# Ledger of designs, part 59: peptides against a protein of PDB entry 7Z53

Target 1, 150 residues: chain A of PDB entry 7Z53
Amino acid sequence: PRIKNQADCIPFFRSCPACPGSNITIRNQINALTSFVDASMVYGSEEPLARNLRNMSNQLGLLAVNQRFQDNGRALLPFDNLHDDPCLLTNRSARIPCFLAGDTRSSEMPELTSMHTLLLREHNRLATELKSLNPRWDGERLYQEARKIV

## One batch from the design tools (peptide; made by RFdiffusion4, then SolubleMPNN)

Design b2_p17_5_s2 (from b2_p17_5, 7 letters changed)
Fold by OpenDDE base, seed 4:
Structure b2_p17_5_s2 (fold): chain B 150 residues (1-150), chain A 17 residues (1-17)
Amino acid sequence: as target 1 above (150 residues)
Amino acid sequence: SEEELERKATELALQGT
């Protein structure tokens, strides 16, 4: 996201990095690369998660956006509904939950959050354009076609 | 890129119509 007003900033949760050379670190790196290649970091790799990441209130094929905050009028990732939300646990006074994304590390790494946010905006932009070009397409078609392009 | 997205969107529009 673009930080133009610090007062509008959302705090992020920071996890301790895994030990260097650990299998966990390697796996996370591989997963991150794979997510970038196939955009699963944005859309989710599992269908239930993918559905939760979508705006299902209309037939526009959009990804869900944050309903509480915007970045100077631009979309932000929606909040997750975690049982043990680490973002809430880290900063109880702020009461800002973790973001919902295809990658669960979205709120742990603001740099990834930024990328996810940009790709979210690109998807929604593309879906909107596809809707304009193909007004008869339903939300599923718009979503899938936009996903293929991103 | 945005240009690539627009190009691909156009291509899909042509295929879908």
Scores: peptide ipSAE 0.017, ipTM 0.534, DockQ to the pose 0.065
Fold by OpenDDE base, seed 1:
Structure b2_p17_5_s2 (fold): chain B 150 residues (1-150), chain A 17 residues (1-17)
Amino acid sequence: as target 1 above (150 residues)
Amino acid sequence: SEEELERKATELALQGT
């Protein structure tokens, strides 16, 4: 269960990662975590990873979802594009690539996969709702505002 | 929770008006 009463919590802040050599605008990823679950597992703690976890095909502020599979119409984590995919090498029969997530241990610890998936869905649901309520917000605003709430 | 998400979405919408 998530913490409902913020007054009973000590806020934990995440710092915005820096990419000095990048020509890409650095996103403000500073937010207060309102739960014992660190959302960095979903959004990533490094800027290049965070970009790869986002859906950049539109201005809806969504996280990327799996393009090959769905779970009864619900989103799944996207696959990573590793040259030597250790998940494929470990289990040749399954032929399931490693998932792309904010926590690189997502495939090493399958117990985290479900939580990552749920939070992915929650973010995208929230971003969709925020778009409906604030039609003029661009993708960056939607993404950041949804991230703050998760 | 779903309730928390809806509450926060409403709050943000009101701030934007």
Scores: peptide ipSAE 0.016, ipTM 0.524, DockQ to the pose 0.052
Fold by OpenDDE base, seed 2:
Order: sequence, then C-alpha cells, then structure tokens
Structure b2_p17_5_s2 (fold): chain B 150 residues (1-150), chain A 17 residues (1-17)
Amino acid sequence: as target 1 above (150 residues)
Amino acid sequence: SEEELERKATELALQGT
C-alpha cells in the first residue's frame, strides 16, 4: 500500500529518475519478483541483515517497524542507518533516510517499498495470530513460522 | 490475505499442539 498522507511523503532514491522504463528499473523489478519466492526482500538474505530487520525487544517474532512514522496508523519499514545514505543525499531538505528492508532497493522504488511494507504488516499480523494460537512459542519460533507462510 | 494467514496460522497451531 501507498503512504496515504501525502503531506508526509517520503523521498526515494533514484538511480535513474528520468528513466522510468530503463533497464535498471526493469532489472530491479525482476529481482524483487524473484526474491518474492523466498521473501528475501522482506527478511533479508544475510543473517546480519535479517537480525536487524527483526524486533528483538520482545519474544513476539515481529519484524521491526518504523519508530518515527506510520501510514495512517499502520506500520512502515524501519529506517536504515547508512553512513552515506543515498536517500538523504538525493533530497537534502527532506532529511528522510532510506528504509531498511531485505534489500537496498526498498527506497529506490515506491512500488517495492509498498510491497515490502505490505509484507511487513502481513508478517507481523501473522506472528501476532500465531502467538495467540500458540502462546508457548518464543519469538524465534513465531518469526520462523510466520516467515514460512509469508 | 488476512484470511489466508489466519487459515495457515490455524494449521500451524494444530501442528504445534
């Protein structure tokens, strides 16, 4: 889903903003679709990244969400902590960093960001439901089981 | 969908018992 509050629009990094149908854009879209099979764009393909994408403050098996912004009350992706944040560089006035997701493309294409956001919400909803149905499951179990379904 | 997630959650719940 899109950010509905247009007053709080978040800038996106564009490798080639003047080329909406460029080869790069197509490649990114294809990569995202390919990653969808294993949901690596959501959970990360590398373990260190995967850990950073998780909410480790509790045992609910949730993915981390943005602590500063929400989309009409719904969760957004957390911000990354890039040293040379391209999102900040492309729009100095906005001062909004890149989102953190399973891949660095999360803030390059709004459509991918929306999809990542959607799947983030789905995971957390599922994990919450799994917790309700299986109260004895710890955060790791909840996370893994939700990941299998998403 | 949420319904699909709930269905699968139920299935996992049954497996987890």
Scores: peptide ipSAE 0.020, ipTM 0.551, DockQ to the pose 0.052; fails the geometry check
Fold by OpenDDE base, seed 5:
Structure b2_p17_5_s2 (fold): chain B 150 residues (1-150), chain A 17 residues (1-17)
Amino acid sequence: as target 1 above (150 residues)
Amino acid sequence: SEEELERKATELALQGT
């Protein structure tokens, strides 16, 4: 099934909500473009982060998903476990932490988060299908093969 | 076969987009 972009109501941490020409916006846009090429925003560019982004509770090669919220039954990015979570600090009433992503700034821009979410769903979809095609593959193989396709 | 797997993987990737 084709993944479609959908709206969500989860609040985001915006570093500069009214600064379209800010440096942070430019950097995020560049990183977004890079994500289309190497998907480093989804998987992480470093191994420790990459491991934290994976679902290690099984051998299905999946990326971790949010355990509290879904988008009409579809997966969302997992929350990070930051001690001083800036997303929690920006809106105390909402109490929504930052998302865990391959880019620490994913929670700052809903546009990046949206793209990351779509690729998360695609990875997990591919991993699931690859498991069906190759039932003897372990989680590492499934994860790597799905990552190559994404 | 490896060839079949590659074909299926490609199809799945295209369907997901």
Scores: peptide ipSAE 0.015, ipTM 0.467, DockQ to the pose 0.043

Design b2_p17_5_s3 (from b2_p17_5, 5 letters changed)
Fold by OpenDDE base, seed 3:
Parts: sequence; C-alpha cells; structure tokens
Structure b2_p17_5_s3 (fold): chain B 150 residues (1-150), chain A 17 residues (1-17)
Amino acid sequence: as target 1 above (150 residues)
Amino acid sequence: SEEELEREATALALEGT
C-alpha cells in the first residue's frame, strides 16, 4: 500500500523517503516514491499518448522502447515524432530527436529522462514476470497489472 | 538500492497473481 500522507515523509536525493513515527516497509517507501514522481509521467495522462507509449506489436503488455539505440543492451525510451523537434534544433549536428514519454519535458531534464528510462525498464521487467506467472493474460491485462505495481 | 527495488517489485507481482 502507498503512503497516504506524504507530508509526513521527507524525500532525499537518491534515497527512499524518511517517514518518522511509523514502521514503513521498503515496499511502502517504493510506492511512495512512485506516487511522488507521478506515474503519469511514464505512462501518459491522456489515452492517445498512453497508446503511443505502448508496444502494440505483441500481447506482452510492454512499453515501447527505442528501436535505434540501446544502452549496453538495455532499453532506452522511444523517440518522439515532433514536426518541429526542439532537441534536433538545439543540436543540429547530433541528429538525436526528443524522447517520447508521458512528460513532454523528459528530454529537457536529464533527471527525468533517467528516471523514465528506469521505470520503463522496470515496467517491462514486471510485465515479463507477470506473463510468466500468468500465461493466459493478454497484453492489456499485463500492461495494467504492471502499471499498478509501478 | 535498485536490487531492493527489484525484489520488492517481484514480491508485489507475486501478490498480484
């Protein structure tokens, strides 16, 4: 379960929030972190965007990953398809477009890009495990259940 | 740690079955 009153907790950089006065489990702290970050930045708050962030090529409930680049074999965020891509305009020689995420500012803030990348990987990991545990679940079920955990 | 996060996430996944 998530911590309902986050005002009683103090988040620290690169650490779980400290919640004095209660026996907070690691699980609760993790849930508090995801709630604090707002998972909508990963999954999108609007249905059209949410669909674009998903891998619709299979029934594995995965989020879409970058098809051009990987980080030493690990997944990266997919690229956005902006008509006037500010990332391309900022550095014309790099030819690297903005990343697609639930938050349009993901590419503007490296901290968010990293966080979204980690949560992308975590979602896909969870979806994969859920598929193993529940082979009959379709992609929608896997996606939703993994999203609930993240 | 990331390892603790993954362990807890796995536990949550098992609870959701």
Scores: peptide ipSAE 0.015, ipTM 0.500, DockQ to the pose 0.036
Fold by OpenDDE base, seed 5:
Structure b2_p17_5_s3 (fold): chain B 150 residues (1-150), chain A 17 residues (1-17)
Amino acid sequence: as target 1 above (150 residues)
Amino acid sequence: SEEELEREATALALEGT
């Protein structure tokens, strides 16, 4: 995955070292590829997590976005609020926490982060369009309808 | 939708090259 804004590099926590040509690397790549079609990584597979991934400050049915960083004006995944954040522990000087996503691996593999980011943007785009088309829909309906389209 | 996911996956693959 290519980061559009190379000036803003966010550190990632990798559970395993990247060893080109190793079986581990190949397996991780395969796992990442197989996950690309699973929307549960974006929305969360459990209701409590799903709610935490949503923007509950309004009735627009949006997913939460990062409040500190943007990619050339475009949304990034929100940060998690882990007490023992492994991303913070990896690079103490950077002080960048792990991302909050439906899959915790999003902060471990930039490939997943990119996919989650794209789908986050797509969801919010869809929700915005649905709001325009259906002004009377509440946030729950907008969220659900956008989720179904994704 | 699955179709949307496939489109996004394709876009990601292109960006990753």
Scores: peptide ipSAE 0.023, ipTM 0.481, DockQ to the pose 0.030; fails the geometry check
Fold by OpenDDE base, seed 1:
Structure b2_p17_5_s3 (fold): chain B 150 residues (1-150), chain A 17 residues (1-17)
Amino acid sequence: as target 1 above (150 residues)
Amino acid sequence: SEEELEREATALALEGT
């Protein structure tokens, strides 16, 4: 995956990486992201993309996660399915495809990958919590309510 | 914040049930 050693440090866009040794830094960075970031970068601004970013295999309201890789058990962004994948073309030795995100320019700005990953995890955490609190909610309700919070 | 998000999730749950 494009994001490496996330367990050690998580890079943030135009800020210092958040490392596990600094809980305050992690929280502050997350707070800044949630207040400043347009959620369209996570969920997509177009309906076809938004649907592709969702896990439609169940009624849990989750965003899709990478099916090949995890970061110490934590979710990563799913891979996109591009015929001419620019990530594969730019580094043939790594053979890592581009991640799928709400921003179509995510491949052009790899610095956003960590942020999108964090917000993906947060959405899925919220959806899971909402499911626990509201067992009768379907996947659409869970997804929309979690999206409103993020 | 994570804490704020948890509070919002709880509030939504209470409104929806």
Scores: peptide ipSAE 0.016, ipTM 0.506, DockQ to the pose 0.050
Fold by OpenDDE base, seed 2:
Structure b2_p17_5_s3 (fold): chain B 150 residues (1-150), chain A 17 residues (1-17)
Amino acid sequence: as target 1 above (150 residues)
Amino acid sequence: SEEELEREATALALEGT
């Protein structure tokens, strides 16, 4: 199993948690598959979202990572800043907000969250490698080139 | 790339084991 310690589980919001395999679930999966082709689930399909997903504090072309938590030293998706965060509403005690990703449904499906996390890590790995190979590239170039490789 | 996405999908599947 992906999560060994259930006490460390992150709560996820589901529109219909009692309806596994429902039309809603199917729609979410289909949408995820469509975004899978161009990795828009990671980078965002809209420019404002895409910018929010980037680390703009440097010229390394990185995607933003969670500033509060890591997974055994590895990056996690950043948190979103929603006024009425459904993830917070789902589990009041946990107080874990929804993740910010290219797909707004990232915190509705653990599988998507995991995939987005992996691709986040891969992008940042690629950007880092590209920076090493091309030290004169700025953050925009690194970001775009890494995005093309992903 | 699509190839990278496929590899990541495989990795994701392995994490579930």
Scores: peptide ipSAE 0.024, ipTM 0.511, DockQ to the pose 0.032; fails the geometry check

Design b2_p17_5_s4 (from b2_p17_5 with V2R K7R Y10T V17T)
Fold by OpenDDE base, seed 2:
Structure b2_p17_5_s4 (fold): chain B 150 residues (1-150), chain A 17 residues (1-17)
Amino acid sequence: as target 1 above (150 residues)
Amino acid sequence: SREELEREATRLALEGT
């Protein structure tokens, strides 16, 4: 499923304009692609972050989703809890914090946000399906198996 | 066995992706 660009509705933090062909944009894209190999941009490469990205309220092996907003009924990335949230500083009127993802730059580029959101949804879909197929699997197993598929 | 069924279910889930 295609995720629409929500840049008009959700502010993104940009230290520099993300223009196609710019070194910054290219670098970010390259980093995203490299992280995509192991999907660390979605799951996080560090355990503390990985835990924060998971839904720990149940044993369904799901990634955490936004508790305030949805995209036409579909899941969005959860918000981060940064003390000095640059997203809030960028657009004070919107008062939308940065998204939480495995890649801390998820809120800097809408493209990354969209990709992460898509993969979030895919993970949760897979975990749900795996739960249906393997009802005895606990949340950890479901999470890990879904992660392997993504 | 239950374990085999679970493995098969996992395989089927993989195919569905």
Scores: peptide ipSAE 0.022, ipTM 0.539, DockQ to the pose 0.041
Fold by OpenDDE base, seed 3:
Structure b2_p17_5_s4 (fold): chain B 150 residues (1-150), chain A 17 residues (1-17)
Amino acid sequence: as target 1 above (150 residues)
Amino acid sequence: SREELEREATRLALEGT
């Protein structure tokens, strides 16, 4: 999504990444298609990553959001905590770390970042609505049901 | 669509009751 409130948001701009090798390109395309179908790009395909993408501070079934920045009050993807952050190394002047998402490429392509952000917001919206409708559901149930809808 | 998502959420909520 487009950042509207410049006062509350970082000036995030990234150029399109270069094309990877031929074999990698094919694999990336296939992975992108599968991620689009199963939303693994948002939730992660591995359990450790999936857990890191969730907000574990409550039983609301929410995905984790950025703790430093918001888009006019709306959520952004959380930052990853990489020791050698390639996003920081690519553009040292910007000093913007990589975002944490199910797809490691999320920080490379602005389109992917935007899509992940939208789906993050939608998940959290759905989880919130499901909580309102089903107050007895725990965080796991809310998370899973929202994930099925997304 | 957003409307479809909301309907699905409602359906799931009702099934859970």
Scores: peptide ipSAE 0.024, ipTM 0.544, DockQ to the pose 0.065
Fold by OpenDDE base, seed 4:
Structure b2_p17_5_s4 (fold): chain B 150 residues (1-150), chain A 17 residues (1-17)
Amino acid sequence: as target 1 above (150 residues)
Amino acid sequence: SREELEREATRLALEGT
């Protein structure tokens, strides 16, 4: 079937080089980002962890999001369920547990937490768009396809 | 990656037509 509604398509923009002579540098930066953005940091390198990072309540292929807090309506990483949560022990007044991510270091560095959060949002965005384009795809297909793109 | 996204979007768009 022909996609008649442009809203059903995933919008993408071709990046134009910011500098006329920076073709090599842009490719290097893209490669660096691709290498640096290890999917295992977001999705987990082990299957049990990967399952815990997913939203299994529906067939939308989404990663789990924080159920207690949002950032101006946008998703945050879910909390981990640690018996001896070092984040809670560090600051008892804040009562903020460690975040659950593919990389256990996500809660140790705010920079990593931010990156994981952005990639979480991107995955869920992609999964949502893929669902609109492919309504018959189940959660597993949506999750895997979005993971491949990220 | 952005490149993968573009390829996938193109593939899906073509498949949907």
Scores: peptide ipSAE 0.021, ipTM 0.496, DockQ to the pose 0.025; fails the geometry check
Fold by OpenDDE base, seed 5:
Formats: sequence, C-alpha cells, structure tokens
Structure b2_p17_5_s4 (fold): chain B 150 residues (1-150), chain A 17 residues (1-17)
Amino acid sequence: as target 1 above (150 residues)
Amino acid sequence: SREELEREATRLALEGT
C-alpha cells in the first residue's frame, strides 16, 4: 500500500517501492503476495493473538483496524498496546507505537507492514462481500471463510 | 486471483443457503 494522505496517515508507514496506480494492478500484486506468504503473519499463529487481531465489536468477521489513522480512507494495522513499546522508544519524537499483527516484525520491517496492511484490507473486503452474500452468517463464519480465501 | 475469489464467494453463498 501507499500512504496517499500524509497529513492523516502514520508517518512510520512507508509506501512499497512499486505500488501500482491502477486497481487491477494492485489486486494482482495482492494476489501474488497471498501465494507466497504465511497467513499466520496476518492472522496470528496462536489463538490468543488471533483473537486480539480480530474486531470483536460486531459479527462481521473483520480484522481489527487502526482507530487513529487511515490511508486516504483505507485501513491501517492497529496499534499494539505494549507497556514498553520499542517503537516509541526508538524515536521519541515520532510517538508512533508498534503495529499489532500476526508477525511481531510488522513494525520493524516496513515491507512487512505494507504486506500485512494489504492483506488486512483484503480480508475485510472479503468478509464484507461474504456478509452481503450470506446475511445470516455470524462473525465467526465470516472470519473463517474469508481467512480460507486469503 | 480475483476471478477465483469471486467464484469461491459464489460457491460459499450457495453453500450458505
């Protein structure tokens, strides 16, 4: 992904080197990434972490998104809630905490942050679409089915 | 691919009915 609205976006987040300008190209890039990445990086490999990565405020099967920042209306990874946040300690002036993801390296490697962000958006898009197609599905079903597709 | 995703979504929709 690319930060399009720098004024409202987290400065820590970096654009990918070859972010395409067309939606179709972006989709192709996302699809390519999903074929080579471990889904555990996005969803978490352990159940407690997986639950923390989900939006549990509704029955939409969504992953949690950042509540403070968006990328021109697009979702960003949520912040973690660490007592001793190493990201805050690294740059005191930036005051940007670490991101929460299935991979703890998400805030250490901007390329992973970008990838995780894209997959987060894709999951939530899929879950939303599945909800439209299957209105009676609960959040667990939507989450699991979207996860399987990703 | 997007096409695969759409087909899968359709399959799941049918399964859910």
Scores: peptide ipSAE 0.022, ipTM 0.531, DockQ to the pose 0.035

Design b2_p17_6_s1 (from b2_p17_6, 15 letters changed)
Fold by OpenDDE base, seed 5:
Structure b2_p17_6_s1 (fold): chain B 150 residues (1-150), chain A 17 residues (1-17)
Amino acid sequence: as target 1 above (150 residues)
Amino acid sequence: MEAAREAAKRAQIEALR
């Protein structure tokens, strides 16, 4: 990679190196993300990340939201908890961490941040409406049904 | 890349204010 300073990089991995079982010395790669269009930019491609993106404090099927800031009463992306947070390193006075999303690039560009925020809001809207329509649904079902729609 | 990250961050901070 041409990036000499990796200390301030957002950790984004598209693929992992793979060695075929045959004596073929050609390095291949395995997709490190989901193989299908599943809104993994919102929900993550891995179960641990997907869990961290959820509001697990209740049975409403909601995604986690920012606890410090709102946009005119509307939800924002939650902050990540990175040890060497590049967002904290670039502006020490503001002390604003990077955002947590299914795509680790969510803090790289405002456009990405906005799109992720929109999709998070839409999920939470859908989950809320689904709860209203289906009062007996638990948080897992609400989350999964909202995710299917997004 | 650094300038784009700074601009992105400023926009994020402004959107959070």
Scores: peptide ipSAE 0.000, ipTM 0.144, DockQ to the pose 0.023
Fold by OpenDDE base, seed 3:
Structure b2_p17_6_s1 (fold): chain B 150 residues (1-150), chain A 17 residues (1-17)
Amino acid sequence: as target 1 above (150 residues)
Amino acid sequence: MEAAREAAKRAQIEALR
C-alpha cells in the first residue's frame, strides 16, 4: 500500500454479496431491508425488531414509548438495549442510550430522531382513534390497521 | 441477520480500539 500513515486508517469492510443467478454478472449487496414501501423505518424490516418496537403490555396496538422521558407530556422514542451502545460510548456523562426505531440511524441525526418521533406519535394517535371507533378490535388488528394508514 | 449485523458492528468498533 502507498499509505505509510496507518494511525489515521479507518477500517472499511464491504457488505456481503448476494448470490448471483445464472444470468446475473453484477455483484449486488444482500438487501437487509424490506423491498416494499411499508414504513420499515418505523416498524422495522425483521419480525424480532418489529416485536420489540411494540407495546406488548396491553391490547391497544401501540408502539413502545420512552419510560423515562417525555416532551411536555408527549411520547418519545424508547431506548435501545445495545451491547456497546454508541450513544453511551460517545456521551459517558449523560448516560443516555440510543433510541430504538425501525431504522438504526434514528439516533445519528436530530432530524431523523424528530421524524421517527413524529411517526411513532402518529401511529399511537391512529391506534387510539381506531380503538375508539372499533372497541371490539384486538391489539394486533389495531396495530396493523394503524400501520396501513401510516 | 440482525446478529450478523451486530457482530459486524462490534468488529468495526473493536478494530477502532
Scores: peptide ipSAE 0.000, ipTM 0.235, DockQ to the pose 0.014
Fold by OpenDDE base, seed 2:
Structure b2_p17_6_s1 (fold): chain B 150 residues (1-150), chain A 17 residues (1-17)
Amino acid sequence: as target 1 above (150 residues)
Amino acid sequence: MEAAREAAKRAQIEALR
C-alpha cells in the first residue's frame, strides 16, 4: 500500500513473549501457528478463526466468501471486521477493509491476496465435488475432507 | 455486470494499493 498521508500510522502490536525459563536470556515471541503443514494460512490455527472462515449458513462444507464483490462470478476473500483495520487506515478513500483469511497477512500485498483467494476457491471447488461424489456427507465431513486435500 | 466487475477489480487493486 502507498501511504500518502504521513499523519496516519499503520497499527502494529508487539507479539507476546515466550515464557522466560531460568536460563533463557533471549526474548522470543510465542508461536501462534500450528506446528504441522495443515494449510493454516487458509483455515487458521485457532478454532474461533477457523469457524469465522467457514460458511455456516449451510451443510456444504464451504469457506465464507465476499458478499459485496466477485471476480466474474468467482469468489473473493470475505472482509475482516477489525477495530483498527490497517487497510481502512492506509487508504481512507477506497474504504476497503482487510480480507479475512487463516493468515492475517492476506491483505499485505496483491500476491498474498491472490494466493489466499486461489486456495479458498480450490477448497470450495473440492467441497462441492466431494458433495457430488458423497451426497450423504454432512458439512463438517465435507469441510474436513476438502481441508485434508488442500 | 461490467460495472460490478470493474468495481471489484478496482476494490482489489485499491485494497492492494
Scores: peptide ipSAE 0.000, ipTM 0.156, DockQ to the pose 0.022
Fold by OpenDDE base, seed 4:
Structure b2_p17_6_s1 (fold): chain B 150 residues (1-150), chain A 17 residues (1-17)
Amino acid sequence: as target 1 above (150 residues)
Amino acid sequence: MEAAREAAKRAQIEALR
């Protein structure tokens, strides 16, 4: 091993292998996420996370937004409620929590944060427009139809 | 799966302390 000190290691788990078909010589991993391109980076891959990402206070089908900060009236990603928030641990003075998104890496780099913010804004734009076009649609339908477009 | 993900995050944070 190149690293002799285990304290310098971040634990990383290798994905489980998929069963090889009769003609597959390459080790593939099991897909433990969504089976198709569904913007799971925005919406999450699990129902509990997907619910936490939604604004459940109304029937507008919107994603949750930051309640403390805005960018010139534009929505930002909501903060996560992590027990051990790495963003709070790394910058104790700023006291800014990590962002909640479908991808947990949303706070790892500003570029990811920006992309997730854009996609959140786009979803909320689409859901708002869909509500205008379809006043009788409920929040679930608005959310799902906006999600299909994104 | 969420609990396992949160446990993995905690383990990563603990490994950095």
Scores: peptide ipSAE 0.000, ipTM 0.173, DockQ to the pose 0.014

Design b2_p17_6_s2 (from b2_p17_6, 13 letters changed)
Fold by OpenDDE base, seed 1:
Structure b2_p17_6_s2 (fold): chain B 150 residues (1-150), chain A 17 residues (1-17)
Amino acid sequence: as target 1 above (150 residues)
Amino acid sequence: SEAAREAAIRAQIESLR
């Protein structure tokens, strides 16, 4: 994936956010993340999962976002629908289920949540920009082209 | 409450920064 947003700092797990003009160590961290060419951790490696991660309610090529909560107006990952949700069982007071992501490890490794969220936002940003540049592209084209850029 | 759950999910995201 390629992060094209240069206006905002990029938060990384357990580290300072990557901002424009960051040093080589922060840049290397970003470059390491872009080594996942297929970005299967974001989009899913199986078709049923990939479909569940997409917003199929329109032709905008967007990934699905959380419909209950936002982070200061920014998108969060959608919730999964698990029978015995381990996230609900660990903290019964919070009542927040596990997030749905392309990698099954995301539920078992919460430190990946911020990165998956960031890449979700980037995909949707790219799809929105591509729609503006190419108004005749359908949702599938927008989704695939945005995925290629990420 | 929904407000409490929103605060919790926000805290989860912020804790990873």
Scores: peptide ipSAE 0.037, ipTM 0.680, DockQ to the pose 0.022
Fold by OpenDDE base, seed 4:
Structure b2_p17_6_s2 (fold): chain B 150 residues (1-150), chain A 17 residues (1-17)
Amino acid sequence: as target 1 above (150 residues)
Amino acid sequence: SEAAREAAIRAQIESLR
């Protein structure tokens, strides 16, 4: 493989193949986007990253939010903590570090940033609502149930 | 510049609504 360090890889999930009824060599893919949202970009695909994306300061099952910026009171993605932050290097005047998300592309494409932000807000909204409906649920239960709904 | 970055993020989010 070209990339030796797996940590440098961006998670990419390929849709399941739809087997043709005939000997057609064209690989069709099952369109799962209409039925399910792949939220791995929000939650992370690995446990260490998933934990870093969570708000561990309480038992509310929330994802971590930006501590420096808000959108008229609404949450934004938290910043990552990188030694050599590439986002700081691209625009030195902006001094905005890379966002921490389940997918590193969140800091590369504004569209992904927006979607991550929206899904972050939705998760936290769901977790809050689930807490209201189920006061005895702990943070892990709230997080997992909200994750399943998203 | 931080405000400009924040404004860009907000504008992008609002465009999705």
Scores: peptide ipSAE 0.026, ipTM 0.650, DockQ to the pose 0.037
Fold by OpenDDE base, seed 5:
Structure b2_p17_6_s2 (fold): chain B 150 residues (1-150), chain A 17 residues (1-17)
Amino acid sequence: as target 1 above (150 residues)
Amino acid sequence: SEAAREAAIRAQIESLR
């Protein structure tokens, strides 16, 4: 994992609470699957976060991408702006912050980082293609239609 | 360190393909 000290991680909240007497493991599994199916881990499940994950500088319906780094010309997740960024604390010389995603665990687990990055790229690819096919669609429609396809 | 992180991400992305 990118974050070595998980005690300093950003808290991750699930949509459904654990109930007394219930199988927490099973419930956690269901919550995780639901989040993945609805792509809330990529887009955010709350409107303020969802807006922060979007590129609002144009009407292309794109998700925001990293402004500092690319992977062989391909997009990476944007950075978050945390005061006590645990990713910065793991290696103070590198000064690489945690990624911003719909799931705060994205920087904690490189596997999630990779998956979120792939889905980010796929969304932006779809939005770009949809723009080409439907030039009169605004950014909101492009974003929503691409989100539905992902 | 930056390059190392990107390389690790890239490697995992490639493993998913």
Scores: peptide ipSAE 0.019, ipTM 0.550, DockQ to the pose 0.035
Fold by OpenDDE base, seed 3:
Structure b2_p17_6_s2 (fold): chain B 150 residues (1-150), chain A 17 residues (1-17)
Amino acid sequence: as target 1 above (150 residues)
Amino acid sequence: SEAAREAAIRAQIESLR
């Protein structure tokens, strides 16, 4: 459409759908799929956050894990360090702060917490395996290569 | 409700412990 008076227009954009072939076809947005491909919800899309999500205590290319709790020996997401942590306020008896993830919504949507946890474990598994296969790789390369695979 | 969502989040966290 040709609109002459652009000053009075409010921009409205619609994302394109993507429909994969499967028994259960779920309509996804292309932009959301792109975000999943780069796994920015796990690694963070901003450098300061990305650094905080990494284990910088060694050269193993690992993501940071929870230092207080484990799931039968398996890693959990690290806690965030929020002043007036809303997760602590919602259940004071549980004493569980909000989790730190690449997406700030990790503790706001229960669907995200489990997924982020699994992807954290997968990254660290991959980084560990890559270190075994490539002992000369430093932590940065291990982190980046594992990130590419995830 | 918001309370139900909060309960679901707490349950999810507890399931991971």
Scores: peptide ipSAE 0.037, ipTM 0.633, DockQ to the pose 0.026

